# Ledger of designs, part 107: peptides against a protein of PDB entry 3OAK

Target 1, 145 residues: chain A of PDB entry 3OAK
Amino acid sequence: DDLEQYLDEKILRLKDEMNIAAQLDIDTLNKRIETGDTSLIAMQKVKLLPKVVSVLSKANLADTILDNNLLQSVRIWLEPLPDGSLPSFEIQKSLFAALNDLPVKTEHLKESGLGRVVIFYTKSKRVEAQLARLAEKLIAEWTRP

## One batch from the design tools (peptide; made by RFdiffusion4, then SolubleMPNN)

Design b1_p26_6_s3 (from b1_p26_6, 10 letters changed)
Fold by OpenDDE base, seed 1:
Structure b1_p26_6_s3 (fold): chain B 145 residues (1-145), chain A 26 residues (1-26)
Amino acid sequence: as target 1 above (145 residues)
Amino acid sequence: SEMEKIKEELEEERKKAEEEWEKLFS
């Protein structure tokens, strides 16, 4: 129906925006590595984060989010960066919090690759302890019988 | 280099994560 179509389009637009933001940050950091220009700062994801959090927090969008595989873009945002660094503390914290409230199923984890990445955050030495605990909580919930 | 060392650590962690993923989600 009209509402369903509207919501699908909304989520798909956000998905595109997220993917673009991620790529722009990757491009920025690759250029920083190649040129040594330390003034180059990747900020596109951080700028878009409030919008992402807003959408992920809306219960009425949960089905649309999952059906359109927005979690693939969430996974992309959590991937390590070209310089070996991880996304900002705020990005990690906000996304883990938002994921905790979504009815994520195994099928969504598989099709997005998100499960593998979140498990990574439970093991990485570069992750803050409090965020590792959040990741562990997610894994525990997703593996619950 | 420092960056290379970090990337090596990340790859090891990724490997372990993948192994656990396969175990938990088949």
Scores: peptide ipSAE 0.655, ipTM 0.943, DockQ to the pose 0.610
Fold by OpenDDE base, seed 5:
Structure b1_p26_6_s3 (fold): chain B 145 residues (1-145), chain A 26 residues (1-26)
Amino acid sequence: as target 1 above (145 residues)
Amino acid sequence: SEMEKIKEELEEERKKAEEEWEKLFS
């Protein structure tokens, strides 16, 4: 119906924006590595983060979020960067918090690749302890009988 | 280099994560 279509379009637009932001940050960091210009700072995801959090926090969008595989873009945002660094603490914390409130099912984890990445965050030496614990909590919830 | 070391560690961690994923969700 009209509402469903509207919501789908909204989420798909955000998905595109997220993917673009991620790629722009990757490009920035690749250029930084190539040129040695330390003034190059990847900020596109950070700029978009408030919008992402706002959308992910709305219960009425949960089904649309999951059905349109927005979690794939969330996964992309959590991937390590070209220089081996991880996304900012704030991005990690915000996304893990948002994921905690979504009715994520195994099928969503598989189609997005998010499950693998979150497990990674439970193992990485570069992840802050408190965020590793949040990741562990998510895995526990997703594997609950 | 430091970057190479980091990337190597990441790959090892990613591998372990993949293995655990397969165990939990296969």
Scores: peptide ipSAE 0.654, ipTM 0.943, DockQ to the pose 0.622
Fold by OpenDDE base, seed 4:
Structure b1_p26_6_s3 (fold): chain B 145 residues (1-145), chain A 26 residues (1-26)
Amino acid sequence: as target 1 above (145 residues)
Amino acid sequence: SEMEKIKEELEEERKKAEEEWEKLFS
């Protein structure tokens, strides 16, 4: 119906915005690596994060989020950066928290690639302990019978 | 370089993550 279409478009727009933000940050860091210009700071994801969190936290958007594979963009945001660093602590924490409240199913993990990335966060030496624990909690929930 | 070492470590960790993914979700 009209509402469903509206919500789909809303989520798809956000998905696009997230992907663009991720790419811009990648470009910034690649340029930083290339030029050595330490004044170059990747800030696009952080700037968009409040909007992402707002959307992910709305129960009435859960189905739309999952049906449109917004989790793919969440996965992209969690990927390691060109310089080998991870997304900011705030991004990790916010996304893991939001994921904890979504009715994520195995099919969503597969179509987004999110499962692999979250498992990575349980193993990476670059991840803060508290965030690794959140990742472990998610994996435990997603692997329950 | 230090960055190269980090990248190599990340690749190893990602590989292990992939292996565990297969165990848990295949």
Scores: peptide ipSAE 0.656, ipTM 0.943, DockQ to the pose 0.627
Fold by OpenDDE base, seed 3:
Parts: C-alpha cells; sequence; structure tokens
Structure b1_p26_6_s3 (fold): chain B 145 residues (1-145), chain A 26 residues (1-26)
C-alpha cells in the first residue's frame, strides 16, 4: 500500500545516503593518505549518524529496515577505514546500541555481512573494551537458540 | 610503516572473525 511504499522508499533513500557517506569518507581518507593533507577530515558518516540512529530506533520501521537490508549499510559503516582506523567511537557505540533493539535474524546477518563485522569488533585489539562488550552482547543474542 | 602494521593486524583479525562466523552461523 501507499504507506508501505513510502516507508520502503524512505529506508532505501537512507541506505543510499549511508553508502554515499561511507564512500565519501573513504575517498577523503585515501586522498589524505596520498597527499598528506591532514586538513582532510572524513565527516560524512558522523554528520549523517543522527538520522541513521533515529531511523534505526523506530520500532515501526524494523520490518522495513530488515526487509530492505539496511543492515548492509550499517555493516559498511563499521568497516575499517583506508588508514586502518576504525569508525569513530560514537558511530560504533550508536550503531551497536541501535542493533541491540532490532529483531535481527541470522538471515539478515548473512545477507548484510553484518555478522562478520560485529564478530571482528569482538576480536580487534583496537576496539575499546566497552564497545567490544557491546559487540559480544550482540553476538550472544544472535546466536541464542 | 605503522599503517602497514595496522593493516596486517586488521587482516589477521578479520580472518579470525571470518573463522568464527563460519563456526557460529554456518
Amino acid sequence: as target 1 above (145 residues)
Amino acid sequence: SEMEKIKEELEEERKKAEEEWEKLFS
């Protein structure tokens, strides 16, 4: 119906925006590495983060989020950056928190690649302990029988 | 360089993550 279509379009637009933001940050950091211009700061994801969190927190959007594989974009946002750094603490924290409230199923983890990435955050030596614990909590929930 | 070292560590960690993913979700 009209509402369902509207919600799908909303999520798909956000998905596109997220992917663009991620790519722009990647491009920025690659250029920073190549040129040594430390004034180049990757800020696109951070700027969009409030909108992402807002959408992810809406219970009425959960089905639309999962059905449209928005988690793929979440996964993309969690990927390590060209300089080897991880996304900002705030991005990690906010996304992990938001994921905790979504009815994520194994199929969603597989189709998005999110499962692998979150597991990575339980393994990485460079992840803050607090965030590693959040990642572990997610994995524990997702592997529950 | 330090960056290369970090990249190598990331690769190792990603590999471990993949292995655990297979164990948990295959």
Scores: peptide ipSAE 0.658, ipTM 0.943, DockQ to the pose 0.624; fails the geometry check

Design b1_p26_6_s4 (from b1_p26_6, 9 letters changed)
Fold by OpenDDE base, seed 3:
Structure b1_p26_6_s4 (fold): chain B 145 residues (1-145), chain A 26 residues (1-26)
Amino acid sequence: as target 1 above (145 residues)
Amino acid sequence: SEMEKIKKELEEERKEAEEEWEKLTS
């Protein structure tokens, strides 16, 4: 119906915006590597983060989020960057928190690749302990019998 | 270089994560 269509479009637009933001940050950091210009800072994801968190936190959007594979974009946002850095602490914290309240199923994790990435955060030596524990919690919840 | 070392470490960690994920979802 009209509402479903509206919600789908809303999520799909956000998905596109997230992907664009991620790519712009990648481009920025690649340019930084190539030019040595340390003034280049990737900020597109951080700028969009409040909107992402707002959407992810809405219970009435959960089905739409999962059905449209928004988690793929969440996964993309969590991927290491070209310079080997990880997304900002705020991005990690906010996304892990938001994910904790979503009814994520194994199929969604496979479809998005998110499971693999979250496990990475349990292994990485460069992830803050607090966030590593959150990642571990998510994995435990997602893989509980 | 430091970046090279970091990237190598990342790849190892990513590999470990992938293997674990495959085990969990197999």
Scores: peptide ipSAE 0.606, ipTM 0.932, DockQ to the pose 0.616
Fold by OpenDDE base, seed 2:
Structure b1_p26_6_s4 (fold): chain B 145 residues (1-145), chain A 26 residues (1-26)
Amino acid sequence: as target 1 above (145 residues)
Amino acid sequence: SEMEKIKKELEEERKEAEEEWEKLTS
C-alpha cells in the first residue's frame, strides 16, 4: 500500500528529526556545562515543536504514529536535560495536550517508556502545578478500567 | 552543587515514578 508506506516514512522521518533535535540540545547543554559559555542555548526542540504538534494532532496519522513508536521520541523530548532542567513549559504543555487526543494503549506506553515519564511529571518539584495536573489526567485516562 | 542536588532529586523522583508505573502495569 503506497499510502501506508508514505505515512510510515513520514512518521519515521519525524521520529529521526525529533531524536536529532533532542541530541543536539543535549550536546549544547553539555558544552555549556563544560565550557561555562552561557550564550549556548538549547533551541532545537523548540524549533521543531510546531511540526511535532501538527503531526500528533492529525487523526489520520494516529495509527502510524502509534505503530512506529513515535511516542518513544515524545518520551525522549520529555526527559530531563543534562543540567537537570526540564523541557520548556511550552513543550510540556503542547505534548501533554497532543497526547490527550491520541488513542494511546498500555502497550504503547510500555514500548515507548512514556508511561513512566508522565508519572514522573506528576511528582517532580520542577514541574509547574498546572502541567502536573495534566500529567495526572493522562495517567488517570490511560489506567482506567 | 545546586546542579548535583537537582540531579539527585530527579533520580529519586524517577525511581518513584518507575515503581508506580510497575505497580500500575502489573
Scores: peptide ipSAE 0.605, ipTM 0.931, DockQ to the pose 0.633
Fold by OpenDDE base, seed 5:
Structure b1_p26_6_s4 (fold): chain B 145 residues (1-145), chain A 26 residues (1-26)
Amino acid sequence: as target 1 above (145 residues)
Amino acid sequence: SEMEKIKKELEEERKEAEEEWEKLTS
């Protein structure tokens, strides 16, 4: 119906915005590596984060989020960066919190690649213990019989 | 370099994560 179409378009636009933000940050960090210019700071994801969190937290958008594979963009945002660093603490914390309230199923984890990435966060020594525990909680919930 | 060491560690961790995920969803 009209509402469903509107919501689909909304989520797909956000998905595109997220992907662009991720790529811009990657480009920034690659340039930082190439030039040694430490003044280059990747900020695009951080700037968009409040909007992402707002959308992910809306119960009425859950089906649209999952059906349009927005979790793929969430996965992209959680991937390690070109310099080997991870996304900011705030991005990790906010996304894990938002994921905890979504009715995520195994099929969504597979089609997005998010399952593998969240497991990574449970074992990476580069992840804060607090966030590793959140990742563990998610995995436990998603794999619960 | 430090960056190369970190990337190597991350690759290993990602590999382990992939294997665990495949095991959980097999």
Scores: peptide ipSAE 0.604, ipTM 0.931, DockQ to the pose 0.624
Fold by OpenDDE base, seed 1:
Order: C-alpha cells, then structure tokens, then sequence
Structure b1_p26_6_s4 (fold): chain B 145 residues (1-145), chain A 26 residues (1-26)
C-alpha cells in the first residue's frame, strides 16, 4: 500500500546515503594516505549517524529495514578503513546498540555480510573491550538454537 | 611499515572471522 511504499523508499534512500557517506570517507582517507595531508578528515558517516540511529530505532521500520537489506549498509559502515583504522567508537557503539533491538535472523546476517563483520569485532585487537563484548553478545543471541 | 603491519593483522582477523562465521552457519 501507500505507506509500505513510502517506507520502502525511505529505507532505500537511506541505504544510498549511507553508501555514499562511506565511499566519501574512504576517498578522503585514501587521499590522506596518498598526499600525507593530515588535515583531511573523514566525517561523512559521523554526520549521518544521527539519522541512521533514528531510523534503526523505530520499531515500525524493522520489517522494512530487514526486507530491504539496510544491514548491508550497516556492514559497510563497520568495515575497516583504508588506513587500517576502524569506524569511530561512537559509530560502533550506536550501531551495536541498534542491532540489539532488531529482530535480526540468520538470513539477514548472510545476505548483508554483517555476521562475519560482527565476529571480526570480537577478534580485532583494534576494538575497545566493551564493544568487543557487545559484539560477542550479539553473536551469541543470533546463533542461539 | 606500521600501516602494512596493521593491514596484515586485519586481514588475518578477517580471515578468522570468515572461517568462524562459515562454521556457525554451515
């Protein structure tokens, strides 16, 4: 119906915005590596984060989020950056918190690649201990029989 | 370089994560 179509379009637009933000940050950091210009700062994901969190927190959008594979964009945001760094602490914390409240199924984790990435966060030496524990909690919940 | 070492470490961690994920879902 009209509402469902509206919600689909909203989520699809957000996916595009998230993917663009991620790519812009990648481009910025690649240029920083290439030129040595340390004044180049990747800020696009951080700027968009409040909107992402707002959408992910809405219970009425859960089905639309999962059906449209928004988690793929979440996965992209969690990927390591060209300089070997990880997304900001705030991005990690906010996304893990949001994921905890979504009815995520194994199929969603597979189609988005998010499962592998969250497991990575349980292993990485570059992840803060408290966030690694959150990642472990998510994996435990998602893999529970 | 330091960055190369970090990237190597990340690649190893990513590999381990992939293997574990496949084990959990196979």
Amino acid sequence: as target 1 above (145 residues)
Amino acid sequence: SEMEKIKKELEEERKEAEEEWEKLTS
Scores: peptide ipSAE 0.599, ipTM 0.930, DockQ to the pose 0.638

Design b1_p26_7_s1 (from b1_p26_7, 8 letters changed)
Fold by OpenDDE base, seed 2:
Structure b1_p26_7_s1 (fold): chain B 145 residues (1-145), chain A 26 residues (1-26)
Amino acid sequence: as target 1 above (145 residues)
Amino acid sequence: MSDEELISLAPVKKAEKTGAPLSVLY
């Protein structure tokens, strides 16, 4: 119906915005590495984060979020950056919190590849303990019988 | 109608709980 279509379009637009933000940050950091210009700071994801969190927090959007594979973009946002660093603590914390409230199913994990990235956060030595625990909680929830 | 109002009209579905196999995580 009209509402479903509207919501689909809204989520798909956000997905595009997230993908663009991620790519711009990658480009920025690659350029920083190449040029040594330390004034280049990747901020596109951080700028968009409030909007992402707002959308992910809305229970009424859960089906639309999952059906449109927005979790793929969430996965992209969680991946290590070209300089080997991880996304900011705030991005990690906010996304893990938001993911905890989504009814993520096996099919969504398969489509997005999110499970693999979250597992990384449970094992990585460079991840803050608090965030590793959140990642572990997600894995436990997703694999719960 | 605002975006917030439109979103509020969307139904919330609860799906059955089925644990994902570990293979999905790798």
Scores: peptide ipSAE 0.200, ipTM 0.783, DockQ to the pose 0.745
Fold by OpenDDE base, seed 1:
Structure b1_p26_7_s1 (fold): chain B 145 residues (1-145), chain A 26 residues (1-26)
Amino acid sequence: as target 1 above (145 residues)
Amino acid sequence: MSDEELISLAPVKKAEKTGAPLSVLY
């Protein structure tokens, strides 16, 4: 119980960090649009990405990740940005790869909204073909009978 | 112990995958 609680806290902290990073990037890009200052670059998610990937890659954290709806924050990270762009190629690639190893169930998709975002990546013409294929693989896996 | 050490102590649970309905994706 103590260990589980500790892990829950760690995941929840990461979730918060991810949400903050996403918001900061949104704010940065909104400001860039408003001011025309091209020196403003959204970097918060990219900076945090290694930590996110590290956590998502740990099999023994899978239950904790899923139970705390970390996938909601993953979904947020995958959403289009205010300037209409998508998250960096690296973010997309890393997250799709990490998601492939998680035992994602229907309930997790419902709670996070992740399925809707990933299906977007399968259809969007703005998405690189390689990443679209990764998204398709996820959808196939999640919907497999 | 380090976070990594603590994490290594956590059990790995394997859950059966059930296919999600397409409605969940829209």
Scores: peptide ipSAE 0.198, ipTM 0.789, DockQ to the pose 0.778
Fold by OpenDDE base, seed 5:
Structure b1_p26_7_s1 (fold): chain B 145 residues (1-145), chain A 26 residues (1-26)
Amino acid sequence: as target 1 above (145 residues)
Amino acid sequence: MSDEELISLAPVKKAEKTGAPLSVLY
């Protein structure tokens, strides 16, 4: 029970960090749009990405990740930015790879909204072909009978 | 125990294979 609580807190802290990183990047890009200052670069998600990938790669954390709806924060990280651009190629690729190793079920897709975003990546002309294929693989895995 | 050691103690549950309906993807 104490271990379970510890793991929950760990994942919830990461979830919070991910949400903060996303918001900071949004704020940076909004300011860039408003001021025209091209020196403003959104880097918070990229800085946190290694930690996110490390956590998502731990098989023993899968249940905790899914139960605490960390996938909602993954969805947020995959959403288009204020200027209409997508997250970096590295973020997309790393997250899609990590998602392949998680036992994602219907309830997790409903709670996170991740399915809708991944479908977007299968259809968008702005997405690199390689990443669109990874998105398609996820959809196939999630919907297989 | 380190964080890594604590994580290693957590059980890995096998999820049942049930396909999600397409409705959750749109």
Scores: peptide ipSAE 0.203, ipTM 0.788, DockQ to the pose 0.762
Fold by OpenDDE base, seed 3:
Structure b1_p26_7_s1 (fold): chain B 145 residues (1-145), chain A 26 residues (1-26)
Amino acid sequence: as target 1 above (145 residues)
Amino acid sequence: MSDEELISLAPVKKAEKTGAPLSVLY
């Protein structure tokens, strides 16, 4: 129906914005590595984060979020950056919190690859202990009987 | 859900090309 289509379009636009933000940050960091210009700072994801969190927190958008595989873009945002660093603490914390309230199912994890990335956060020595525990909580929720 | 389901390398739908190597996560 019209409402469903409208919501799909909104989520797909956000997904595109997220993917663009991620790519721009990657490009910035790659350029930083290539040129040695330490003034180049990746900030596109951080700038978009409030909008992402706002959308992810809305219960009425959950089905649209999951059906359109927005979690793939969430996964992309959580991936290590070209310089080997992780996304900012704020990005990690906010996304883990938002994911905790979504009715994520097996098919969504398969489509997005999100499970694999979250497992990485439970094992990585580079991840803050607090955030590793949040990642572990997600895995526990996703694997509960 | 099993651990295998969580970390499956065979997604149900075709994933978008990210260019990120799997070795970064393992």
Scores: peptide ipSAE 0.031, ipTM 0.608, DockQ to the pose 0.030

Design b1_p26_7_s2 (from b1_p26_7, 10 letters changed)
Fold by OpenDDE base, seed 1:
Structure b1_p26_7_s2 (fold): chain B 145 residues (1-145), chain A 26 residues (1-26)
Amino acid sequence: as target 1 above (145 residues)
Amino acid sequence: MSDEELESLAPVKKAEKTGAPLSVLE
């Protein structure tokens, strides 16, 4: 019980950190569009990415990750940015790799919206071929009968 | 982003509703 509570708190904190990072990057890019200041670079997600990947890679956290809907924050990180650009190549690659090792069920895809976003990556012409293949692999795994 | 906004960013290829995969993800 104490361990479970500790793990829940850890995942919920990470979820909050991820959401904040995403919003800060959105705000930065919106300001860049409004001001034309090309020195404004969205880097908050990239800075937090190693921590996210570390957590997602831990098998002992899988249930806690899924139960606390951390995949919603993963979905948010994969969404297109205000300028219509995609998240960095490293974010996409790292998240798709991490998702491949999680026991994701249909219910988790629905509650997070992750399924729809990953489908987008399979269809988008802006996505690099390597990343589209990773997205396709995920969809194939999640849609297995 | 709403699902509609995300779909609007996807090239409007007629998502042929290949019924089965979308039903699992919707």
Scores: peptide ipSAE 0.022, ipTM 0.613, DockQ to the pose 0.047; fails the geometry check
Fold by OpenDDE base, seed 2:
Structure b1_p26_7_s2 (fold): chain B 145 residues (1-145), chain A 26 residues (1-26)
Amino acid sequence: as target 1 above (145 residues)
Amino acid sequence: MSDEELESLAPVKKAEKTGAPLSVLE
């Protein structure tokens, strides 16, 4: 199906863009640590975030998102940064909100590793209380019998 | 990152074991 192929390609391109953005931010922060140059700011994920949220919010893309393991890239974006800091509040909030509307199954959690990362957010003292609650809600939904 | 790596980056206070089997999320 030409439409299915088009949608797959779209999601795979976004997945690649997300992975690149994450790596560039990591590289920027590593360089900041190495050089002490505080002017180096990781902005690639934040710049791409509106596009990510737009795609994740589209109900007609849900199957394509899940089948192409875009959640792996979501997991990568939620991982702590090299300096031990978390992604921006906006990234966390937006991704948790978007995940709440996806029909995520156990197989997708295993394939992506997303479950472990979201559990981390329920437990971490560095996470804002509002975001911890969102993470808890996701865990509750995914563990529902 | 492994769970151990994640925990090392943000030392989690022993959150109460949410009784849901972690096995579903692993």
Scores: peptide ipSAE 0.026, ipTM 0.620, DockQ to the pose 0.055
Fold by OpenDDE base, seed 5:
Structure b1_p26_7_s2 (fold): chain B 145 residues (1-145), chain A 26 residues (1-26)
Amino acid sequence: as target 1 above (145 residues)
Amino acid sequence: MSDEELESLAPVKKAEKTGAPLSVLE
């Protein structure tokens, strides 16, 4: 179906953009560590975040999102950075909110590795309490019998 | 980060065995 193909291409492009943004931020942070240049700020994920949230919020894209494993890129965005720091509060909050509205199944969690990352957020002392609660809610929803 | 690295960053609080097998999420 031409529509299905169009939607797949859209999600795959976003997935690529997300992965590139994550890598660029990593590169920026690594360069900051290496050079001591504090003017280097990782902003690529934050710049792309509105587009990511817009796509994740569309109910008509849910199947396409899940089928193309966009959740893998969501996982990547939630992973700790090379310096051990976490993504910005806004990234965490926005992604957890968006994930709450997706019909995520066990297979998607396994394929993406998202389950493990979200569990990390429930356990980490470095995570803001509000975000830990959102992570806990997701785990509860995904583990519902 | 590897899943192992991510787990290592999680404070080893005793995983309260929340009854749903982590195997579903792992």
Scores: peptide ipSAE 0.022, ipTM 0.615, DockQ to the pose 0.055
Fold by OpenDDE base, seed 3:
Structure b1_p26_7_s2 (fold): chain B 145 residues (1-145), chain A 26 residues (1-26)
Amino acid sequence: as target 1 above (145 residues)
Amino acid sequence: MSDEELESLAPVKKAEKTGAPLSVLE
C-alpha cells in the first residue's frame, strides 16, 4: 500500500530526526562540560518538539507510530542528559500529554524501554510534581489489568 | 541508556509501587 509506505517513511524519518536531535544535544552538553563554554546551549530537541507533538497527536498515525517503534525515540528524549539534568519542562509535559492519547500496549513499552523511563519520573526527586503526576497516570494506565 | 546508567545520572526517590511488576514494562 502506497499510503502505508508513505506513512512508514514519514515516521522513520521523524525517528531519525529525533535521534539526531538528542545526540546533538548530548554532544553540545558534553562539549560545554569539557570546554566550560557556557554559551553552548542544547536546543535541538526543543526546536523539533512541535513537529514531534504534531505527529504524536494524529490518531491516523497511531498504528504507524507504534509499529515503527517511535516510542524508542520518545524514550531517548526523556532520558537524563550527561550532566544528570532532565530534558526541559516543555519536552516532558508535551511528551507525557501525547503519550496519554496513544493506545500504548505492553509490547510497545518493552520494545521501546519507555516504561522504565516513565517510572523513573514517578520516583525522581528532581521532577516537578505536576509532571510526576502525569507520569504516574501513564503508569497507572499501562499497568491496568 | 541502561537502568543503572539512568539511576546513576539521576538519583531516584525510593518508593514502592503497587502496580504491575517492572518486568511488564521492561
Scores: peptide ipSAE 0.022, ipTM 0.630, DockQ to the pose 0.063

Design b1_p26_7_s3 (from b1_p26_7, 8 letters changed)
Fold by OpenDDE base, seed 5:
Structure b1_p26_7_s3 (fold): chain B 145 residues (1-145), chain A 26 residues (1-26)
Amino acid sequence: as target 1 above (145 residues)
Amino acid sequence: MSEEELINLAPVKEAKKTGAPLSVLE
């Protein structure tokens, strides 16, 4: 199936791009910490965010997204940065909104480790109240009987 | 699954290096 292969490759390419963006931002912040150069700003995830949101919003890609464990890259984007800071407000808000529309199952949470990270956002005092509520909605959906 | 089960749910395959210590998430 050429279409299936095309969709798989599309998602896998995005997964790679997301992982690279995350690593570049980590490298930037590590260098900032090491050198004290405050002009170093991590912006790779923010630059890629519109593309990520566009893909996550496509209903016809839901199965491909979940089957290829793109949620692992979403988890990586949500993890705290080397300096302990959180990803930008817009990244958090956009990803939580996108996750709310995906049919995430237990198996996907096991593969990605996303559940533990989202739980963190429900408990952390550093998270904006609005975003904590979005995280809570996800947890409620994923733990429903 | 319960919330407690979800809290303890770790990835079963493919783990990438985290930017900060995992303890930050606890």
Scores: peptide ipSAE 0.236, ipTM 0.769, DockQ to the pose 0.035
Fold by OpenDDE base, seed 3:
Order: structure tokens, then C-alpha cells, then sequence
Structure b1_p26_7_s3 (fold): chain B 145 residues (1-145), chain A 26 residues (1-26)
């Protein structure tokens, strides 16, 4: 099916872009730590965020998103950075909101490792209370009988 | 699924290497 193939390719391209953005930000921060150059700012994920949110919000892409394990890249974006910091408030908020509308199942959580990371956000003292509550809501849904 | 089970869910296949140690998530 041409449409199915097109959608798969679209999501896989986004997944690749997300992974590249994450790696570039990691490289930037590692270099910042190594060199002490405080002018180095990691912004690749932030730049790509609108596109990510746009895709994640489309109901017609849900199956393609889940089938291609885009949630693995979402997990990567949510993981702590080399300096121990967390992704920006906006990234967290946007991703948690988008995840809330996806029909995430156990298999997707297993394939992506997303569950463990989101649980981290419910427990970490570094996470803003507002975002912790969003994470808690996700966990509640994913652990629902 | 229990929260404990959810915590233990991890991909079988190797995922992209991140810049932070896994212990940061503990």
C-alpha cells in the first residue's frame, strides 16, 4: 500500500531526525563540559519539537507511530543529558501531553523503554510539580487494569 | 500491569547510547 509505505517512511525519517537531534545536543553538552565554553547551547531538540508535536498529535498517524517504535526516540528525548540536566520544560510538557492522547500498550512500552523513564519523572525532585503530575497521569493510564 | 512491572520494561534490542549514565534514572 502506497499510503502505508509513505506514512512509514515519514515516521522513520522523523525518528531518525529525532535521534540525530538528541545526539547533537549530547555532543554539544559534552563539548561544553570538556572545553568550558559556556556559549555552547544544545538546541537541536527544541528546534525540532514543533514537528514532533505535530506528528504525535495526528490521530491518523497513531498506528504508524507505535508500529515504528517512535516512542523509543521520545524516550531518548526525555532522558537526562550528560550534565545530569533534564530536557527543557517545553519538551517535557509537550511530549507528556502528546503521549496522553496515544493508545500506548504494554508492547510499545517494552519496545521503547518509555515507561521507566516516565516513572523517573514521577519520582525525581528535579522535575517541576506540574510535569510530575502529567507523568503520573500517564503511569496511571499505563498501569490501569 | 503493576508499576513494578512497568519499571522493569526495557527494550530487548540495544537502544541509542545516551550521554548520561543509566544511574541518573535511578
Amino acid sequence: as target 1 above (145 residues)
Amino acid sequence: MSEEELINLAPVKEAKKTGAPLSVLE
Scores: peptide ipSAE 0.235, ipTM 0.764, DockQ to the pose 0.027
Fold by OpenDDE base, seed 4:
Structure b1_p26_7_s3 (fold): chain B 145 residues (1-145), chain A 26 residues (1-26)
Amino acid sequence: as target 1 above (145 residues)
Amino acid sequence: MSEEELINLAPVKEAKKTGAPLSVLE
């Protein structure tokens, strides 16, 4: 129906915006590496984060989010950056929190590749303990019988 | 599913290029 289509388009637009933000941050950091200009800061994801969180937190959008594989973009946002760094603490925290409230199923994990990345956060020594715990909680939920 | 099974859950189709090598996740 019209509402469903509208919601799909909304999520797909957000997905695109997220992907663009991720790429821009990657480009910024690559340039930083190439030039040595430490004043270059990747902030595109951070700027978009409130919108992402707002969408992810809406229960009525859960199906639309999952059906359109928005979790792939979430995965992209969580992946290590060119310099090996991780996304900001706030991005990690917000995304893990939002993911906890989504009815994520195996099919969504397969489609997005999110599971592998979240597992990384449970194992990495570079991840803050608080965030590792959030990641662990997600894994526990996704792997339970 | 096991954690190992979850680790191996990856998209069948090629996903967007990542900023860092995949090995960083390993």
Scores: peptide ipSAE 0.228, ipTM 0.761, DockQ to the pose 0.027
Fold by OpenDDE base, seed 1:
Structure b1_p26_7_s3 (fold): chain B 145 residues (1-145), chain A 26 residues (1-26)
Amino acid sequence: as target 1 above (145 residues)
Amino acid sequence: MSEEELINLAPVKEAKKTGAPLSVLE
């Protein structure tokens, strides 16, 4: 199916872009720690966020997103950074909102490791209350009998 | 699936490295 192939390629390209963005931000912050240069700001994920949100919000891409384990890259984006900080408020909010509309199943959580990270957001005192509530909603949905 | 089970769900295959030690998530 030509359409399926096109969609797979689209998602895989985005997945790669997300992984690169995450790594670049990690590298930036590591360098910031090592050099003390406070002018070094990690911005790659934030720059790519609109594209990520756009893709995640498309219902016709849901199966392709899940089948290609894009959620692994989402998990990576949500992980703490080298300086111990969390991704920006906007990244957290946007991703949690987008995840709420995806038909995430146990197998996807296992493949991506996303569940473990989202639980972290429900327990961490460093997370804004608003975002913790969004994370809690996801956990409630994923643990529904 | 219980929350405990969900906490323990991890990829079987190797995944990308985290930016911070895994202990940060514990």
Scores: peptide ipSAE 0.228, ipTM 0.764, DockQ to the pose 0.028

